# Ledger of designs, part 50: peptides against a protein of PDB entry 5JXT

Target 1, 319 residues: chain A of PDB entry 5JXT
Amino acid sequence: SLLPKKEINVYIGMSEMQVKWYQKILEKDIDAVNGAGGKRESKTRLLNIVMQLRKCCNHPYLFEGAEPGPPYTTDEHLIYNAGKMVVLDKLLKRIQKQGSRVLIFSQMSRLLDILEDYCVFRGYKYCRIDGSTAHEDRIAAIDEYNKPGSDKFIFLLTTRAGGLGINLTTADIVILYDSDWNPQADLQAMDRAHRIGQTKQVVVYRFVTDNAIEEKVLERAAQKLRLDQLVIQQGRAQVAAKAAANKDELLSMIQHGAEKVFQTKGAFGTMAEKGSQLDDDDIDAILQAGETRTKELNARYEKLGIDDLQKFTSESAYE

## One batch from the design tools (peptide; made by RFdiffusion4, then SolubleMPNN)

Design b2_p13_3_s1 (from b2_p13_3, 9 letters changed)
Fold by OpenDDE base, seed 3:
Structure b2_p13_3_s1 (fold): chain B 319 residues (1-319), chain A 13 residues (1-13)
Amino acid sequence: as target 1 above (319 residues)
Amino acid sequence: VKVPKYLLKRLAE
């Protein structure tokens, strides 16, 4: 029988560079961040801030002029300048040593470009599929990854491109480098490895930048997923979860953790304490803390009714 | 670092 997926949110502190860029993004649009625009503030402006903050959580080099150079050389700076890369780098070494194979999903094709540079730098053999990948090249990449005795360790995918019904059961580890606003897109990505033909325990690591907008993206996705489940169970098909966040929700998401980000000199959490020198015990601690917070997050939404789940709770934006 | 006005209000409460 197919074993249930083990899903773990991996909460990761920002690097010093991420903190500086996160501050810069908030400062650039400070009037919008303060809610000073009120009804006049465009939803588009708030969505743009959200998008920039999500880029920062993924990697600072997604911004023009952030990468050190010229010359532009791939080196350890690609890793230590992003908290997610520091954790990924240690986690991949462990996963490879265990004889596992990995799907890495992102919303951002430009992050996959950074992950390609990383794979080359570390000597990881990989396949890639995104939204621009031709149908024939997609089939070829899948077949190359899935072939018996494939030397491809990593498959890099955009979440939406990976959602297209493909079978990747030759991988047992899924890393969601970021989250989709629609939890169904992430589920569809996970179900590429967690399908008939899988022989191993599928483990899903969802990377979440701690004290940042990504916590609120995750909470909103979890809330929506629970609402969708309850609507199906109760036969209330008319309760379409409001697909798009309102202005107040977006503002609350932008404001989450902003105070602590402005007060922080250097990196956050484990990135401040250990930087790029995470060991196996540090990874185990991060995973254990993540497993606990994942259970708590799920338990929070399991107790809520449909009417409560339709309301975005802003209370946690300031805790 | 320019602290957001909404944060300044909270620090003053």
Scores: peptide ipSAE 0.036, ipTM 0.635, DockQ to the pose 0.011
Fold by OpenDDE base, seed 2:
Structure b2_p13_3_s1 (fold): chain B 319 residues (1-319), chain A 13 residues (1-13)
Amino acid sequence: as target 1 above (319 residues)
Amino acid sequence: VKVPKYLLKRLAE
């Protein structure tokens, strides 16, 4: 029988470089961040801010002029300048030692480009599929990854490209490097490994930048998933359609952790204490804290009814 | 070995 998935949110502090870029993004649009634009602030402007903040949470080198150079070289700076890369680098070493194989999903094809540089730098053999990959090349990459005795350790996928019904049951670990706004897209991605033909316990690690926009993206996704489940169970099909974030929700998401980011002169959390020098105990602590917070998050939404789940009460960051 | 797309961009700058 297929074992249930183990899902763990991995809460990760920003690097010093991420904090500096996160501050710059907020400062550039500070009037919008402070809600000073009121009813006149465009939803498009807020969505753009959210997208820049999500890029920053993934990797600062997604911005033009962020990478140190010339010369532009792949080195340890590719890792230590992004909290998610520091945790990923340690986690992949553990995953490899246990004889597991891993799917890494992202929303951003440009992040997969960084992850390709990382794979080459660490000597990890990988496959890649994104939205631009031709159909024949997708089949070839899947077959190369799934073949008996495949030397491919990592499969890099965009979440949407991974959603296309493919079978990747030869992997037992799934890393969601970022989250989709639609929790169903992430479920569809992890179900590439958690499917008929899987023989191992599937473990899903969801990376979440702590004290940042991504916590609110996760909370909203969890709320939506619970709402969708209750709507299906109660036969209330009409309720599901209103799930697009309004301006006030977007503003609250942008404001989440912004004050603490402005007050911070260095990195966050374990990234401030250890930087790139995370040990195995630090990783165990991060995973254990993540497992606890994941259970708390799920328990919060399991108790809510449809009417409570429809009210996104964004606590104002200023109340 | 296929050169990663990100590295190709940096080498083209």
Scores: peptide ipSAE 0.026, ipTM 0.451, DockQ to the pose 0.221
Fold by OpenDDE base, seed 4:
Structure b2_p13_3_s1 (fold): chain B 319 residues (1-319), chain A 13 residues (1-13)
Amino acid sequence: as target 1 above (319 residues)
Amino acid sequence: VKVPKYLLKRLAE
């Protein structure tokens, strides 16, 4: 029988470099961040800020002039300059040691480029599929990954490409390096490994940058997912969750953690304490804390009715 | 939360 998937949100602090770039993004548009633009602030501008902050949460090298060089060489700096990479690096070592195989999903093809460089640097054999991958090349990559005795450890996918109904049940670990605004896209990605033919316990690690916009992306996605579930259960087809965040919601998301980011000198959380020198106990602590916060997040939304879930109020989630 | 203007000054130093 297919075991239920285990989903764990992995809350990860920003590196020092991420904090600096996150600050710089906020500073560049500080009037917008402070809501000083009022009615004149375009939704597009706020969406652009959101996108830049999400890029920063993924990797600072997604910005021009962030990577050290010339020469531009892949080295340990690729890992230690991004909190998610530090955790990923340790987690992948554990996953490999346990004889598991892993799907890594991102919204950003440019992050997959960084992950390819990382895979080459660490000597991880991988496959890749994104939105630009030709149909034939997708089939070839899937077949190469799924073949008996495949030496491919990692499959790198954009979440959108993972949604295409492919079977990757030869992997038992799923890493969502970032989250989709649509929780169904992430579920569809997980269901590539969590499907008929899976023989192992599927574990899903969802990376979430702590004290940053990604917490609000996650909360919004969880809220939407719960609302969609309740609407289906209650037969209330009319409760279309407003698919797109309004300006005030986007502004609230941008403002989340911003003050603390501005006050922070150096890195956040475990990244401040240990940087790239995380051991197995640190990873266990991060995973355990993540499991607790995941349960708390789920329990918060499980108690909410349809009417509460329609209100994207940061306040109603804390009352 | 509005970022206080004084915090912006400290980041530019």
Scores: peptide ipSAE 0.034, ipTM 0.594, DockQ to the pose 0.012
Fold by OpenDDE base, seed 5:
Structure b2_p13_3_s1 (fold): chain B 319 residues (1-319), chain A 13 residues (1-13)
Amino acid sequence: as target 1 above (319 residues)
Amino acid sequence: VKVPKYLLKRLAE
């Protein structure tokens, strides 16, 4: 029988570089961040700020002129300049040692480019599929990953491209490097590994930048998921369409943690304390704290009715 | 109010 998947939100502090870039993004549009534009502030401008903040949470090298160079070399800076990469690097080492295989999902194909450079740098054998991958190349990559005795450890996928009904049950670990605004896209990604033919316990790690916009993206995804469940259960399909983030909701997301980001000199949380020197005990502590916060988050939304859940829905900013 | 296409797909599965 298929074992239930275990889902853990992994809350990760920003690196010093991420904090600096996050500050710069907020400062560039400070009037919009402060709500000074009032009713005249465009929803599009706020969505652009949200997109830049999410890029920062993923990796600062998603911005022009952020990568150190010339010369442009793939070195340890690729890892230590992003909190998610520091945790990923330690986690992948554990996963490999356990004889597991891993799917890594992101919303951003440009982040997969960074992850390819990382895989090459660490000597991890990988496959890749994104939205631009030709159909034949997708089949070839899937077959290469799934073949008996495959030496491919990692599969890099964009969440939506990986959602295409494919079977990846030869992996037992799923990393959501970022979250989709639509929680169903993430579920569909998980279900590539968590389906008939899986023989192992599937574990899903969802990376979430702590004290940043990604916490609010996660909260909204959890609200939407619960709303979708209640709408299905009640047969009230008409209720689900009010899911567009309004301007005030976007502002609240942008403002979340902004004050603390402006006050912070250096990195956040475990990244400030340990940085790239995270050990196995630090990873265990992060995972345990994440498991607790995941339970608390789920318990918060399980108690809410449809009317409460409707107030906080967001559309995908990436259509 | 339109049901999201993604929700319709899951209901049809």
Scores: peptide ipSAE 0.000, ipTM 0.290, DockQ to the pose 0.014

Design b2_p13_3_s2 (from b2_p13_3, 7 letters changed)
Fold by OpenDDE base, seed 5:
Structure b2_p13_3_s2 (fold): chain B 319 residues (1-319), chain A 13 residues (1-13)
Amino acid sequence: as target 1 above (319 residues)
Amino acid sequence: VKVPRYLLRREAE
């Protein structure tokens, strides 16, 4: 029988470099961030800020002039300059030691390019598929990963490209390096490993930058997922969850944690305390805290009705 | 690498 998947949100502090770049993104559009643009503020401008903040949460080297150099090298700086990479680097060592195989999903092909360089740097054998991968190359990559005795440890995928009906049940770990705005895309990604033919417990790690926009992306995705479930259960197919955030929702998401980011000198949380020197106990603590916060997050939305879930109120999650 | 990764990826797009 297929075991139920275990999902854990992994809450990760920003590196010092991420904090500096997050500040720069907010400062560049400070009038929009403060809501000073009023009715004149473009939804497109807010969406652009959101996308830049999400890039920052993923890796600062997604920006021009962020990578240290010359000389430009593939070295430990690729890891310690992004909180998610620090945690990923420790988790992958553990996952490999356990004899597991891992799917890593991202929304950003340019992040997969960083992850390829990281895989080469660590000596991890990998496959890759994104939205530009030719159909034949996609089949070849899947077959190479799934073959008996495959030495490919990691499969790097864009969430949307990975969602397209493929079987990857030869992996038992799924890392969502970032989240889709549509929680169904993430579910479809998980279901590449969690399907008929899986023989192991599938574990899903969802990386979430703590005290940043990604918490609000996660909350919105969880709310939408619960709404979609209730709509299906109640046969109310007409309640199309408003797919797109409004301007006020986007502004609230951008503002989330912004004050604390501006006040912060250095890194956040465990990244401030230990940086790249995370040990196995620190990882266990992060995973345990993540498991607790995941249960709490789910429990908040399980109590809400359809009408409550249609209102994006940051406040109603605390009542 | 003689150029930052950011630029290498833009040349491949």
Scores: peptide ipSAE 0.335, ipTM 0.806, DockQ to the pose 0.238
Fold by OpenDDE base, seed 2:
Structure b2_p13_3_s2 (fold): chain B 319 residues (1-319), chain A 13 residues (1-13)
Amino acid sequence: as target 1 above (319 residues)
Amino acid sequence: VKVPRYLLRREAE
């Protein structure tokens, strides 16, 4: 029988470079961030800020002029300048040592290009599929990854490209490097490994930048997922879960952690204390804290009814 | 010429 998947949110502090770029993004649109535009602020402007903040949470080198150089190199700076890369680098060593194989999902093809450079730099053999990959090349990449005795350790996928019904049960670890706004897209990505034919315990690591917009993306996704489940269970087809965040939701998400980011000199959390020098105990602590916070998050939304789940409580941003 | 990753990726799209 297929074992239940284990899902762990991995809460990761920003690097010093991410903090600087996150500050710069907020400062550029400070009037919008402060809600000074009120009802006149365009939803498009807020969505643009959200997209830049999510890029920053993924990697600073997604921005023009962010990468240090010349000379431009592929080296340790590719890792230590992004908190998610620092944790990924340690986690992949552990995953490889245990004889597991890993799917890495992102919303951003340009992040996959960073991850390709990282794979080459670390000597990890990989496959890649994104939205631009031709159908025949997708089949070839899947077959190359799934073949008996495949030397491919990593499969890099965009979440949407991975959602297309493919079987990747030859992997037992799933890393969601970022989250979709639709929790169903992430579930569909997990189901590429967590499917009939899987023989191992599937573990899903969801990377979440701590004290940043990604926490609110995660909370909203968890809320929506629970609402969708309750609507199905109660047969209340009329409760169209408001699929799109409203302006006030977007503003609250942008404001989350912004003050702490502005006050911070350097990196956040374990990135401030250890930087790129995370040891195995630091990773275990991050994973354990993540497992606890994941249980707490799920327990919060499991107790809520449909009417409570339809209310976006902005109040949880100030506690 | 080593180009920043940001630009290398735009030329490939």
Scores: peptide ipSAE 0.164, ipTM 0.741, DockQ to the pose 0.237
Fold by OpenDDE base, seed 3:
Structure b2_p13_3_s2 (fold): chain B 319 residues (1-319), chain A 13 residues (1-13)
Amino acid sequence: as target 1 above (319 residues)
Amino acid sequence: VKVPRYLLRREAE
């Protein structure tokens, strides 16, 4: 029988470089961030800010001129300049030592490019599929990963490309490096490992930048997932969850944690204390805290009715 | 000095 998947949100502090770039993104559009545009503010402008903040949460080197150089090098700076990379680097060592194999999903093909260089730098053998991968190359990559005795440890996938009907039950760990706005896309991705033919306990680690836009992306995704479930259960097919956030929702998401980011000198949380020197105990603490916050998040939305779940509860960015 | 492949890809776009 297929064991239930274990899903853990992994809340990760920003590196010092991420904090600086996050501040710079907010400052560049400070009038929009402060809501000074009011009803006249472009939804497209707010969406652009959200996308820049999400890039920052993934890796600062997604911005032009962010990477230190010349000379440009693949070195430890690729890891310590992004909180998610610091946690990923430690987690992958543990996963490998356990004899597990891992799928890493992202929304951003350009992040997969960074992860490829990271894999080469650490000597991890990998496969890759994204939206540009030819159909034949996609089949070949899947077959190479799934073959008996495959030396491929990591599969790098865009969530969209990885969600399309493939079987990857030869992996037992799933890392969602970022989250989709549509929780169904992430479910479809993790269900590539959590499927008939899986013999191990599937564990899903969802990376979430703490005190940042990604926490609100996650909350919105959890809200939408619960709403979709209730609509199906109640036979009320007409209650489509609003597919796109409104302007006020986007503004609230942008403002979340912004004040604390502006006040922060250096890195956030465990990234400030340990940086790249995370040990196994630090990882266990992050995973335990994440498991608790995951249960709390799920319990929050499980108690809400359809009418409550249709409203974006903007907890104030200050509460 | 080995230039990261992700930088080389961006310069080719």
Scores: peptide ipSAE 0.038, ipTM 0.653, DockQ to the pose 0.696
Fold by OpenDDE base, seed 1:
Structure b2_p13_3_s2 (fold): chain B 319 residues (1-319), chain A 13 residues (1-13)
Amino acid sequence: as target 1 above (319 residues)
Amino acid sequence: VKVPRYLLRREAE
């Protein structure tokens, strides 16, 4: 029988460079961030801010003029300038030592290009699929990854391209480097490893930038998932359709953690204390804290009815 | 890499 998957949200602090770029994004549109635009503020402008903040949470080198140089090198700076890369680097080393194989999903093909450079720099053998990958190349990459005795450790995928019915049961670890607004897209990605033919316990690590927009993206996705489940159970199909965030919801998401980001001169959390010098105990502490917060998040939404789940409440348990 | 990664990806798009 297929074992249930274990899902853990991994809450990660921003690097110093991410904090600086996050501040810069907020400052560029400060009137919109402060709600000064009122009814005149464009929903499109708020969506653009959300997208830039999500890019910052992934990697600062997704922006023009962020990468240090000239000269431009592939070196340790690719890792220590992004909190998610610091955790990923330590986690992949542990996963490899355990004899596991890993799928890494992102919403951003441009992040996969950074992850390719990282894989080459660390000597990790990988496959890649995104939305631009030709059908034949996609089949070839899957077959190369799945072949008996494959030396490919990592599969890099965009969440949507990887969600398309493929079997990757030769991997037992899934890393969601970022989250989709649609929780069903992430579930479909996990189901590439968590399928008939899997012989190991599948573990899913969902990376979430702490004290940032990504916590609110995760909360909204969890609300939607619970709502979808209750609608299916109650036969109330009409209720699921209001999945689009309104302007006030988007503004609340942008404002989440913004004050603390503006007050911060360095990195956040474990990234401020140790940066790239994370040890195995620090990773265990991050994973344990993540497991606790994951249980708390799930327990919060399990108690809510349909009418409560339809309301976006800005009240985080940390306000 | 002779140019920042941000630019290399724009030339491939």
Scores: peptide ipSAE 0.333, ipTM 0.799, DockQ to the pose 0.242

Design b2_p13_3_s3 (from b2_p13_3, 7 letters changed)
Fold by OpenDDE base, seed 4:
Structure b2_p13_3_s3 (fold): chain B 319 residues (1-319), chain A 13 residues (1-13)
Amino acid sequence: as target 1 above (319 residues)
Amino acid sequence: VERPRYLLRREAE
């Protein structure tokens, strides 16, 4: 029988560099962030801010001129300048030591480019597919990864490209490096490993930048998923969850953690305390805290009815 | 030292 997948949100602090870039993004559009644009603020502008903040949460080198250089080098700075990379780097060592194989999903092909450089730098053998990967090359990459005795440890995928019905049951670990706005896309990604033919316990690690926009992306995705489940269960097909965030929702998401980011000098959380010097105990603590927060998050949404889940009011989840 | 692939791809776009 297929074991139930274990899903853990891994809450990760920003590096000092991420904080600086996050501040810079907010400052550049401070009037929009403060809601001073009112009704005149374009949804496009807010979506652009959201995209930049999500890029920052993934890796600061997704910005032009962020990387130290010239000379441009692939080195430890590729890891320590992004909180997610610091956690990923330690987690992958553990995963490899356990004899597991891992799928890493992202929404951003440009992040996969960074992850390729990281894989080369760490000597991890990998496969890659994204939305631009030719059909033949995709088949070849899947076959190479799934090959009996494959030396490919990592599969790098864009979430949507990985969602296309492929079987990757030769992996037992799934890392969602970022979240899709549509929780079904992430589920479809997980289901590449969590499928008939899987012989191991599938564990899904969802990376979430703490005190940042990604918490609100996750909350919105969890809310939507619960709403979709309740709609299916109740046969109420008419509850079209407003598929797209409105301006006020986007603004609220942008504002989340912004004040704390402006007040912060240096890194956040465990990144402030230990930076790149995370040990195995730190990873265990992060995973344990993540498991607790994941249960709490799920428990919040499980208690909500359809009417509550339709209200994206950050306030009503804390009362 | 080879340039990072992500930079090379960005420069090619």
Scores: peptide ipSAE 0.307, ipTM 0.857, DockQ to the pose 0.620
Fold by OpenDDE base, seed 3:
Structure b2_p13_3_s3 (fold): chain B 319 residues (1-319), chain A 13 residues (1-13)
Amino acid sequence: as target 1 above (319 residues)
Amino acid sequence: VERPRYLLRREAE
């Protein structure tokens, strides 16, 4: 029988470099961030800020001129300059030691490019599929990953490209390096490993930058998922949640953690305390804290009715 | 020292 997926949100502090770039993004559009544009502020401007903040949460090298150099090298700086990379690096070592195989999903093909350089730097054998991968090359990559005795440890996928009906049950670990705005896209990605033919407990690690916009992306995705479930259960198909956030929702998402980011000198949380020197106990603590916060997040939305789930309540995070 | 692939791809776009 297929075991239920274990899903854990992994809350990760920003590196010092991420904090600096996050501040710079907010400062560049400070009037929009403060809501000074009011009704005149374009939804497009807010969406652009959201996208830059999400890039920052993934890796600062997604910005031009962020990389150290010249000389431009692949080295430990590729890891320690992004909180998610620090956690990923330690987690992958553990996963490999356990004899597991891993799917890594992202929304950003440019992040997969960084992850390829990382895989080469660490000597991890990998496959890759994104939106640009030809159909024949996708088949070849899947077959190479799934073959008996495959030496491919990692599969790098864009969430949407990896969602396309493929079977990757030869992996038992799924890392969502970032989240889709549509929780169904992430579920479809997880279901590449979690399907008939899986023999192991599938564990899903969802990376979430703590005190940043990604917490609000996650909350919105959880809210939407619960709403979609209730709509199906109640037969109320017309209650499709507005898929697109309104201006006030986007503004609230941008503002989340912004004050603390401006006050922060250096890194956040475990990244400030340990940086790249995370040990196995630090990872266990992060995973345990993540499991607790995941249960709390789910329990919050399980209590809400359809009418409550249709409202984006920024305030329900403080009760 | 090989230039990172992510930089090479970004410069080719």
Scores: peptide ipSAE 0.383, ipTM 0.882, DockQ to the pose 0.646
Fold by OpenDDE base, seed 1:
Structure b2_p13_3_s3 (fold): chain B 319 residues (1-319), chain A 13 residues (1-13)
Amino acid sequence: as target 1 above (319 residues)
Amino acid sequence: VERPRYLLRREAE
């Protein structure tokens, strides 16, 4: 029998560089962030802000001129300038020592480019597939990764490219470096490892930047997933259509944690205290806190009916 | 030190 997968949200503080870039993104569009645009503010502008904030949560080097240099080098700065990379770097060392193999999913092919440089820098052997990968190269990469005795530790995938029916049951760990707006895309990604032929318990780590836009992306994805489940169970197909965030929802998401970001002069949470000097105890604390918050998040949505799940709780970042 | 691939790819776009 296939063992149930364990899913853990890993809540990660921003680095000092991420805080500075997050502030810069908000300041550039401060009138939109403050809701001063009112009815005249375009949904497209708010979506663009959300996408820039999500890029910042992934890695500041996704912006031109964020990297230190010239000279431009691959070094420890690639890790310590992004909270997710600091946690990833420690977690991968633990995963490797356990004799596990890992799938890393992202929405952003440009983040996979950074992760390739990271893999080379750490000496991790990897495969890669994204939306631009040719069909023959996809088959070759999958076969190389799945080969008996394969020395490939990491598979880097875009969530959508990895969702296309492939079997990667030779991996037992899944890292969602970011979340899709559609929770079904993330489930399809997990199901590359969690399917017939898997012999280990699959563990899924979902990275979430704490006190940032990604918490609201996660909440909305969890709400949608529960709604989709209830609609299927109750036969109410008409309910699924309202899944697109409105302007007020997008504004509330942008505002979430923004005040605390503006007040912050350095990094957040464990990134402020230890930065790149995270030890194994710090990782265990982050994982334990994440497991607790994951249970709380799931319990919140399990109690809600269809009518409640259709209401976006616009909890203001000021409440 | 080899130039980062992420920079090379960004400059090629």
Scores: peptide ipSAE 0.305, ipTM 0.846, DockQ to the pose 0.665
Fold by OpenDDE base, seed 2:
Structure b2_p13_3_s3 (fold): chain B 319 residues (1-319), chain A 13 residues (1-13)
Amino acid sequence: as target 1 above (319 residues)
Amino acid sequence: VERPRYLLRREAE
């Protein structure tokens, strides 16, 4: 029988470089961030800020001129300059030692380019599929990954290109490097490994930058998922969950953690304390804290009714 | 030293 998947949110602090770039993004549009534009502020402007902040949470090298050089090198700086890469690097070592195989999903093909360089640098054999991958090349990559005795450890995918119908049950670990605004897209990604033919416990690690916009992206996705479930259960098909955030929701999401980011000199959380020198105990602590916060998040939304879930609870941007 | 692939791809776009 297929075991239930275990999903754990992994809350990760920003590196010093990420904090500096996050500050720079907020400062560039400070009037927008402070809500000084009021009702006249373009929703498009706020959506652009959100996208830049999400890029920063993924990797600072997604910005032009952020990379150290010349000379431009692939080295340890590719890892220590992004909190998610530091945690990923430790998790992949553990996953490999366990004899597991891993799917890594992102919304950003440009992040997959960084992850390819990382895979080469660490000597990890990988496959890749994104939205530009031809159908034939996609089949070839899946077949190469799924081949009995395949030496491919990692499959790099964009969340949406990992689309309906592919079977990747030869992997038992799923890493969501970032989250989709639509929780159904992430579920569909998990279901590539969590299908008929899976023989192992599927574990999903969802990376979330702590004290940043990604926490609010996650909360909104969890709220939407619960609303969709209740609508189906109650037969109330007319309760279209507002698919897109409004301006006030986007502003609240941008403001979340912004003050603390401005006050911070250096890195955040475990990244400030340990930097790139996380040990196995530090990773266990991060995973245990993540499992606790995941249960708390789920329990929060399980208690809410349809009417409560339709209201964007702007919990205070300061809590 | 080989340039990072992510930079090479971004320069080709």
Scores: peptide ipSAE 0.341, ipTM 0.873, DockQ to the pose 0.687

